# Peptides against a protein of PDB entry 2N1D, part 39

Target 1, 169 residues: chain A of PDB entry 2N1D
Amino acid sequence: EVKVKIPEELKPWLVDDWDLITRQKQLFYLPAKKNVDSILEDYANYKKSRGNTDNKEYAVNEVVAGIKEYFNVMLGTQLLYKFERPQYAEILADHPDAPMSQVYGAPHLLRLFVRIGAMLAYTPLDEKSLALLLNYLHDFLKYLAKNSATLFSASDYEVAPPEYHRKAV

## One batch from the design tools (peptide; made by RFdiffusion4, then SolubleMPNN)

Design b1_p13_7_s4 (from b1_p13_7, 7 letters changed)
Fold by OpenDDE base, seed 4:
Structure b1_p13_7_s4 (fold): chain B 169 residues (1-169), chain A 13 residues (1-13)
Amino acid sequence: as target 1 above (169 residues)
Amino acid sequence: FESEDYSEFVATA
């Protein structure tokens, strides 16, 4: 397994996220006020504004595209607690053609980085490419940590209604 | 893969 270290600043959020969903029976408000697409766009722009070379900008764009793709592929099958599945089903029914990166936000994006390491372990990447990718992933995670105050908030969750509980696993 | 309703995300943090 490839180790993707979560910044210490974000580790407590994973606990809070877990608690909000599984114990407090809350749901992240969807569509997200700030979706994954916008977060990745902001990151890319942030990197561009820091005076990176063209090659670095290209690499950032590829990493952003990769993160987006992985998120869209993995969200429904690997990044949801069972309690969130009815919500996801509703999203799919209402927006069947919308990528989940346009619907979900930072908390679910952070969950991706808990799982992505296992996926990368079986991705056909040479050691140098993998190391470079990991560096960018950690850089992005640092960006999330830097902006955690605006990206992660319990106020973005809401108590699921009783009718939701009846259909939730 | 299937997502599990346990603290896997927390445990891996």
Scores: peptide ipSAE 0.272, ipTM 0.797, DockQ to the pose 0.112
Fold by OpenDDE base, seed 2:
Structure b1_p13_7_s4 (fold): chain B 169 residues (1-169), chain A 13 residues (1-13)
Amino acid sequence: as target 1 above (169 residues)
Amino acid sequence: FESEDYSEFVATA
């Protein structure tokens, strides 16, 4: 399979995220104050501000679009803990036409990169194209790591109310 | 609608 390496700086967050949801029975606040769309937009703008060539800007935009699409496809079926299922159902009911990239934020986006490798294994990319894509994905992950202090915080979670807990057991 | 318990997110390489 295709291996996407998660930066060491972000691996502890995956543990914290898991702990907050599954053990502390908290939920990420939705809709996210900083959603996936916004994070990807900031990344693209960041890359543009670095003086990239037109070709590189195009590539960044394509990568951003791809990440967004993968996220929107995979969120509901691949990126949620079981405790989060009722919340997701409520989101779908309240926002039936909204892409999940406009609802969810950095923690769930990071989860995507744990799973995206398996999906990329089925893409019809040649070795060079895949390597280039992986480079961009790793570059984006480094961007997340650089901004981890603002993107990943336990304060973005809240204890699920008793009603939710009873529903989710 | 089925979703697995993705606690394996913790185990990354």
Scores: peptide ipSAE 0.271, ipTM 0.791, DockQ to the pose 0.094; fails the geometry check
Fold by OpenDDE base, seed 3:
Structure b1_p13_7_s4 (fold): chain B 169 residues (1-169), chain A 13 residues (1-13)
Amino acid sequence: as target 1 above (169 residues)
Amino acid sequence: FESEDYSEFVATA
């Protein structure tokens, strides 16, 4: 299995996220004020501003595209708690063709990196390419950690209404 | 699509 290490600074957020959803019965406000697309765009621009070469910029863009693709594929089937399923169903009904990277935000994006390692294990990449990819994934996670104060906040969640509780599993 | 209760997000982080 491919190991993707989550920065220690972000591990407490995964606990808070889990608590907000599963124990406090709150929902992340959707559509996100800052969606996954925007976060990835900011990261790419951040890397470009650091004076990277053209080749490095190209690699960053490909990694960003890959993260977005994996997120959009995995969100509905692998990144949601049971309590979030009715919310997701409503999003699909209202916006059936919208990429989830335009709807969800940082908390769900972080969940991706808990699961992405298992997916990469089955990806036909050579050793060198995989190592390079992992380096960028860890670099992105470091970026999330640096910006955690603005990306991860309990204020982005809200108590689910009574009507939602009747639908929730 | 159905999702699981991925409490392991905390455990495997």
Scores: peptide ipSAE 0.271, ipTM 0.800, DockQ to the pose 0.096; fails the geometry check
Fold by OpenDDE base, seed 1:
Formats: structure tokens, sequence, C-alpha cells
Structure b1_p13_7_s4 (fold): chain B 169 residues (1-169), chain A 13 residues (1-13)
């Protein structure tokens, strides 16, 4: 298995996220105030502003595109707690053509990095390419950690209404 | 893909 290390600063958030959804029966407010597309765009712009070479900028764009694609593919089947499934179904019904990276935000994006390692293990990448990818993924995670105060907040969740509970249970 | 037990999110933390 390919190991993707989650920064220590973000590990507690995974617990809080789990608690908010599964124990407190809350839902992340959708559509996200700051969606995955926006987060990735900010990261790319941040990297570009750091004086990277053209080659590095190209690599960042490719990594961003890859993260977005993985997120959109995996969100519905790999990144949702059972309690969130009715919400996802509603999103699909109301916005069937919208990529989930335009709907969901930082918490679900972080969940991706818990699962992405296993997916990368089955990706036909040579050792050099995999190492480069992992470096960028870890770099992105560090970026999330640096901006965690603005990206991760319990205030972005809300108590699910009674009618939702009936659908989820 | 099949859904899994998502407790791994907590386990990773």
Amino acid sequence: as target 1 above (169 residues)
Amino acid sequence: FESEDYSEFVATA
C-alpha cells in the first residue's frame, strides 16, 4: 500500500468530522461555501506565486487536475458516511451534471487523502513518477494544514432536520 | 467501487 501521511494538524479534524456526522447527526452545508475546485485553484495560485519554474507550474496543474478527478470519482462511493448518503442523492437529483468538486468542500477533500493511497497502489506509475506525485500530495496537505483555520470549521455543519433522519436511518 | 467502513478516517487520525 502507498502511504499518504496526513499532517498531525489535520488528524484531529478527521475525528471531529466523524463526530459531527455520525454521532451528532449533522451534515456539512452544501453546496460548500468554498468548494474543492476553489481550494485546488487557490493552492495552484499559491504555488505559482512562490516563484516556481514553468515545469513546476505544469506539474502543479497536473496534480491539481488529478486530485480533482480522483475526488469526483471517489466521493460518492468511498468518501461518504452512511448518514450522508441521502444528502448526496439529493445533490445528484438536483444537480446531475455538476462535478462533486464544485459541491463539496475541505472536509470531504481531506477524507480523500485517507483513501487515495490504496488507489495509487493500483495505478501504473513508475517509482519516480509515484515519488513525485506523493511529494506534491504531501505538499498540498501541508497547504491544507497551513490554512486549516479557514478551511475546517464545525460551523460549516448543521443539524439534519427530522425528515432527513427518517431517510438516513 | 464499493462503500466501506469509514472508521478508517478516524483510525488514520
Scores: peptide ipSAE 0.264, ipTM 0.778, DockQ to the pose 0.102

Design b1_p13_8_s1 (from b1_p13_8, 6 letters changed)
Fold by OpenDDE base, seed 1:
Structure b1_p13_8_s1 (fold): chain B 169 residues (1-169), chain A 13 residues (1-13)
Amino acid sequence: as target 1 above (169 residues)
Amino acid sequence: FEPAEEVPWAPTP
């Protein structure tokens, strides 16, 4: 398995996210106030502001595009708790052509990095490409940790109504 | 495969 380390600062959030959804029966408010597309764009701009060369900027853009694609492919099948399935179904029904990176936000994006390592193990990447990708994935995770106070908040969740509970059982 | 609802998200071993 390809090793992707989650920063220690973000590990408690994964537990809080789980607790909010599965124990407290809350849902992340959708569409996200700050969606995955926006987070990735901010990261790319952050890297550009650091004085990177054109070559490095190109690499960042490719990584951002890759993360977005992985998220959009994996969200519905890999990154949701059972309690969130009715919400996802409603989003698909109302916005069938919208990529999930425009709907979901930081908490679900972080969940991707719990699973992405296993998926990369099945991707035919050469050693150099894999090393470069892993470096940027860890760099991005460090960026999320640095901005965690802004990106992760329990106030972005809300208690699901009784009607939703009946659908989720 | 889907994540387990009973277990919080965590990095795989």
Scores: peptide ipSAE 0.052, ipTM 0.694, DockQ to the pose 0.133; fails the geometry check
Fold by OpenDDE base, seed 3:
Structure b1_p13_8_s1 (fold): chain B 169 residues (1-169), chain A 13 residues (1-13)
Amino acid sequence: as target 1 above (169 residues)
Amino acid sequence: FEPAEEVPWAPTP
């Protein structure tokens, strides 16, 4: 299996995220203040500002596009806790054609990297391409860690109303 | 495939 290492700085957040949703019965506020699209755009711009070559810029753009695609495919089926499913259903009903990368934010994006390794194992990539991809995925995770104070906050969650609890069986 | 509810999200070994 393809191993994607999560930075130690972000592992505690995954626990806090889990606790907020499953134990405290809170929901991440949607649509996100800073959605996945904007986070990926900021990363791409950050990499470009660091004086990268044209080839490196192209690679960053491809990686960003890939992350966005995987997120949009996997969010609804693999990245949500049971308690979040009614919220997701409401989002789909209100915005059926909107990509989830425009709705969800950093916490759910981070969840992707817990599962993406298994998906990449079945992707027909040559060894060189896979190594390059993994390098950029880890680089992106480091970027998330550097900006964790602004991207990951319990204040972005709110207690689910009683009406929601009745739907979240 | 669905995430586990009883344990926090964590990287796979």
Scores: peptide ipSAE 0.046, ipTM 0.686, DockQ to the pose 0.134
Fold by OpenDDE base, seed 2:
Structure b1_p13_8_s1 (fold): chain B 169 residues (1-169), chain A 13 residues (1-13)
Amino acid sequence: as target 1 above (169 residues)
Amino acid sequence: FEPAEEVPWAPTP
């Protein structure tokens, strides 16, 4: 089993996110003000600003691309609570050609890393390559933790309207 | 297959 360690700073957010959605019946505001694409772009630029070598920059870009692809594949089927399904359906209807990385934001991106380990277990990567990938994933997660104050906020959620609640329950 | 709604998201073991 491939283990992806979530930073301790972000673990409480996963609980808060769960609580906001499932208990408080709130929804993350969509389209996200800062979507997954933007977050990944900021990370890549951050890494570049740190004076990385060309080879390292290449690796970062590959990792970013990979995260984006995994997110876009897994969001609809693996990363949503039941209460979020009607919202997702509406998003698909309104934005049929948009990748979900352009719609959803940090909270849902973080959820990916709870599940991505299982997906990586099916990859044909050798031990060294997998270790390198995991290192980058953990590096990205540390980046999220560092910027958690701006990326994760309950203010990005809103109480679902009565019509939605009646539809979702 | 969907995530469990009754349990908060948690890191994989």
Scores: peptide ipSAE 0.047, ipTM 0.694, DockQ to the pose 0.129
Fold by OpenDDE base, seed 4:
Structure b1_p13_8_s1 (fold): chain B 169 residues (1-169), chain A 13 residues (1-13)
Amino acid sequence: as target 1 above (169 residues)
Amino acid sequence: FEPAEEVPWAPTP
């Protein structure tokens, strides 16, 4: 498998996220106040503002586009805990044509990076391209860690109502 | 991949 290292600062959040959803039976408030699209846009702008060359900017844009695509593909089938599936179903019903990157936020985006490595292992990328991609993914993760105080908060979760529990697995 | 109820980096079922 391809190993994508999660920053140590964000590992505790993955645990907290897991705990909030699976143990405390809370749900991330949707639509997210700051969705994945916005986070990726901010990252891209952040990279551009740092005086990158055109080639670097292009690479960043491609990485952002790739992350967005992977997120939109994987969210519903790979990034949700069972408890979140009814919520996802409601989102699909209410917003059938909306990409999930416009609905979900940082916690779910972070989950992507736990799973993306396995997907990349079977992606037709040469070693150099894969290494470059991994570097950008790690760079993005560092960005998430840097902005973790504003991106990850338990206050973005809320206790699921009793009626939700009845339909949740 | 199947969603896990464990910590995301925990071994998948």
Scores: peptide ipSAE 0.040, ipTM 0.675, DockQ to the pose 0.120

Design b1_p13_8_s2 (from b1_p13_8, 5 letters changed)
Fold by OpenDDE base, seed 3:
Structure b1_p13_8_s2 (fold): chain B 169 residues (1-169), chain A 13 residues (1-13)
Amino acid sequence: as target 1 above (169 residues)
Amino acid sequence: FEPAEEYPWAPTP
């Protein structure tokens, strides 16, 4: 099993996110004000601004592309609570060809990193490539932690209307 | 109405 460590400062957010949706019956406002694509772009630009070499820049771009792909594959099947499924269905109906990385934001992206390790365990990567990938995944998580005040907020959630409850619960 | 879903993001023991 491939272990991806979530920063301790982000673990409480996973709990808050879980509580907001499953206990308080709120929904993350979609489309996100800052979607996964933009978060990944900001990270890539952040890494480039720190004076990285060309090889490191290439690696960052590949990691960003990989995270985006994994998110788009896993969101609908592995990253949603039951309460969120009607919302997801509405998004698919309104935007059938849009990648979910353009719709969802930081909270759902963070959920990916709890599951991504299991998926990487079955990905045919050599040890060097896997180690490099893991380093960048952890680096990205540190970036999320550093910017957590702007990326993770309960104000991005809203109480689901009664009509939604009737089809969700 | 259903009770709250179990927290799924805890590390496996």
Scores: peptide ipSAE 0.464, ipTM 0.847, DockQ to the pose 0.053
Fold by OpenDDE base, seed 5:
Structure b1_p13_8_s2 (fold): chain B 169 residues (1-169), chain A 13 residues (1-13)
Amino acid sequence: as target 1 above (169 residues)
Amino acid sequence: FEPAEEYPWAPTP
């Protein structure tokens, strides 16, 4: 298994997110005010502003594209708590052709990085390419940590209505 | 009713 280390600054958020949804029965407000696509775009622009060469910019774009793809593939099956399933179903019904990276936001994106390491283990990458990818992933996670105050907030969650609870029965 | 799930994001042993 490929090890992707979550920054210590973000680990408490994973716990808070878990508590908000599973114990407090809240839901992340969808569509996200700041969706995954926008977060990744901001990261890419951030990297470009740091004076990277064209080749480095290309690499960043590829990494962003990869993260987006992994998120869109894994969100519905691996990143949701059971309590979130009815919400996901509603999103699919209302936005059948929209990628989930345009709907969900930072909290769910962070969940991806807990699982992405295991998925990368099945990706045919040589040692050098894998190391480079891991560097970008960790760099992105550092970016999330740096911007955590704006990306992760309990105010982005809302109490699920009684009608929603009945769907979870 | 959906009971609270176990925290799933702990490091794998």
Scores: peptide ipSAE 0.457, ipTM 0.849, DockQ to the pose 0.054
Fold by OpenDDE base, seed 2:
Structure b1_p13_8_s2 (fold): chain B 169 residues (1-169), chain A 13 residues (1-13)
Amino acid sequence: as target 1 above (169 residues)
Amino acid sequence: FEPAEEYPWAPTP
């Protein structure tokens, strides 16, 4: 199995996110104020501003594209709690053709990185390419950690209304 | 009442 290490700074957030949704019965506000697309774009721009070469810029763009693709594939099937299912269904009904990277935000993106390692284990990448990818994934996670105060907040969640509870629980 | 969903993000051994 390919191991993607989550920064220690972000591990508590995974717990808080879990608690907010499953125990406190709150929902992440959708569409996200800052969606996955924008987070990835900011990261890419951040990397470009650091004086990277053309090759490094290309690599960042490819990594961003890959993360986005994996997120859009895995969100609905792998990254949601049961309590979030009705919300997801509503999003699909209202925005059937919208990629989930335009709807969801940092908390759900972080969940991806807990699962992505297992997915990469089955990806046909040579050792060099895999090492490079892992390096960028860890780099991105460090970026999330550095910006955690703006990306992860309980204020982005709200108590689900009684009507939601009736169909979710 | 259903118990809260188990925390799924623990590191895999």
Scores: peptide ipSAE 0.458, ipTM 0.845, DockQ to the pose 0.053
Fold by OpenDDE base, seed 1:
Structure b1_p13_8_s2 (fold): chain B 169 residues (1-169), chain A 13 residues (1-13)
Amino acid sequence: as target 1 above (169 residues)
Amino acid sequence: FEPAEEYPWAPTP
């Protein structure tokens, strides 16, 4: 088993996100004002601005690309609550060719990191490569924690309209 | 209303 540790600062957000959607019947506003693509881009730029070598820059880009790919693959099948399914269906209908990393934001991205460890366990990576990847994943999570005040907010959620409730619950 | 889903992000036993 590959363990990706979620920073303690972000664990409460997973609970709040869960509560907002499943208990309070709210939805994260889509398309996100700051989507996964932009978050990853900001992280990459942040890392590059800190004086990384070319090799480190390449590694960051590969990690960003990997996170994006995993997110796009897993969002629809692994990261959504039942209450979010109608919203997802609407997004697919309205944006059939758009990757979900251009639609969803930080809360859903954070959910990925709870599941990504299990996926990495079946990825054919040598121990050294896996350790390096894990280091970058944890580094990215630390970045999310550092910027959590701007990335995670209950104000990005809204009460689902009555017509949505009829199709969701 | 259906009961809320269980919190799915806790470590599995």
Scores: peptide ipSAE 0.461, ipTM 0.846, DockQ to the pose 0.054

Design b1_p13_8_s3 (from b1_p13_8, 5 letters changed)
Fold by OpenDDE base, seed 4:
Structure b1_p13_8_s3 (fold): chain B 169 residues (1-169), chain A 13 residues (1-13)
Amino acid sequence: as target 1 above (169 residues)
Amino acid sequence: FEPAESYPWAPTP
């Protein structure tokens, strides 16, 4: 499979996120205060502000669009723990036409990058295109790591109420 | 694909 390396700074967060959801039975507060769309927009603007060439700016926009699309496709099927399924169902019921990139935030976005490599392995991309994409994905992950203090916080989670536990697997 | 309650970096099926 295609290996997408998670920055060491973010690996502890993956553990904390896992622990908060699966062991502490907490839920990420939805809709996110800062959703995936906003994070990607900030990244794009950040890249643009660094004096990139037109070609690089275009590439960033394409990568952002790609990440958004992958997230929206994979969130419901590949990025949620079983405990989060009822919450997701409620979101779908209340906002059936809303892309999940407008609902979920950084923790779930980070989960995407754990799984995206395997998906990219079966994507019809030539070697050069794949290498370029991987470079941008790693660049974005570095951006997440740089801004991890503001993007990842246990305070964005809350203890699920007893009634939620009854319907959660 | 249904993610398990294991570590999020567990190998993808």
Scores: peptide ipSAE 0.245, ipTM 0.780, DockQ to the pose 0.141
Fold by OpenDDE base, seed 5:
Structure b1_p13_8_s3 (fold): chain B 169 residues (1-169), chain A 13 residues (1-13)
Amino acid sequence: as target 1 above (169 residues)
Amino acid sequence: FEPAESYPWAPTP
């Protein structure tokens, strides 16, 4: 398997996220104020501002595109708790053509990296390319950790109304 | 195919 290490700074957030949704019965406010597309764009711009060459800049764009694609494919089927499924269904009904990277935000993006390692194990990449990709993924995770105060907040969640609980049975 | 639950401590498949 391909191991993607989550920064220690972000592991507690995954627990808090789990608690907010599954135990406190809260929902992340959608559409996100800061969606996945914006987060990835900010990361790409951050990397470009640090003096990357044209070739390195191109590589960053490819990594960003890859993360976005994986997120959009996996969100609905792999990254949601059971309690979040009615909310997702409502989003699909209201925005059928919108990619989920334009709807969801940092907490759900972080969940992707818990699963992405297993997915990469089935992706045909040579050792050198895989190592490079892993370096960028870890670099991105470090970026998330660095900006965690603005990207991860319990204030982005709200208690689900009683009528929602009925849908989540 | 229905959405699966994810957990922060879930084992990798």
Scores: peptide ipSAE 0.096, ipTM 0.738, DockQ to the pose 0.098; fails the geometry check
Fold by OpenDDE base, seed 1:
Structure b1_p13_8_s3 (fold): chain B 169 residues (1-169), chain A 13 residues (1-13)
Amino acid sequence: as target 1 above (169 residues)
Amino acid sequence: FEPAESYPWAPTP
């Protein structure tokens, strides 16, 4: 098992996100006001502004690209509650060529980090590469925690309309 | 994505 530790500041949000959708029957507003692409871009720019070396900048870009790719691959199949399936289907119908990192935002991105550890356990990475990746993943999570007030808000969710409830499980 | 998977205290699979 590859353990990806989620900051204590973000752990309560996973519960709130779960509650908003599964119990309160709300949906995250899509397209996100701040999508995954922009969050990752802000992180990369933040790291670059901190006086990183060229090698560190390259590594950040690779990590950002990797997170984006994993998110786009896993969102539809691994990161959605059943109640969110009709919304996802609508997004696919309206934007068939758009990567989900341009549609979804911070809450769904955080869900990725709940599962990414298990996925990395089956990835053929040497110990050094894995350690480096884990360090950047934890660093990114710390960045999310520092900016949690602007990235995670219940106001970004809305009550699903009656017609949606008929389609949702 | 099961509800239990989103819990902060849930063990990693």
Scores: peptide ipSAE 0.177, ipTM 0.747, DockQ to the pose 0.101; fails the geometry check
Fold by OpenDDE base, seed 2:
Structure b1_p13_8_s3 (fold): chain B 169 residues (1-169), chain A 13 residues (1-13)
Amino acid sequence: as target 1 above (169 residues)
Amino acid sequence: FEPAESYPWAPTP
């Protein structure tokens, strides 16, 4: 298996996110104030500002593109709690052609990294390429941890209205 | 998470 290590400082957020949704019956506000696309763009720009070589910049862009693609593929089927399904259905109805990376934000992006390891196990990467990719993924996760105060907040959630509860299972 | 909704902090194998 391919193991992607989540920073210890972000693990509590996964619990908080779970609690907000499943126990407190809240929903992440959509469309996100800061969506996945913007987070990835900020990361890429951050890496560029650090004086990376052209080769490293290229690699960062490829990693960003890959993360975005995986997110868009996996969000609807792998990254949502049952309580979030009606919200997702509404988003799809209102924005059928919009990639979910333009709708969802940091909490759901973090959820991806809990699952991405299993997906990477089936990718045709050699050992060195996989190690490099993992390094970038971990680097990105460290970036998320560094910016966690602005990216992860319970204030981005809201209590679902009664009519939503009637639709949710 | 549908498969492991109760434990999203635990990475899948």
Scores: peptide ipSAE 0.105, ipTM 0.740, DockQ to the pose 0.110

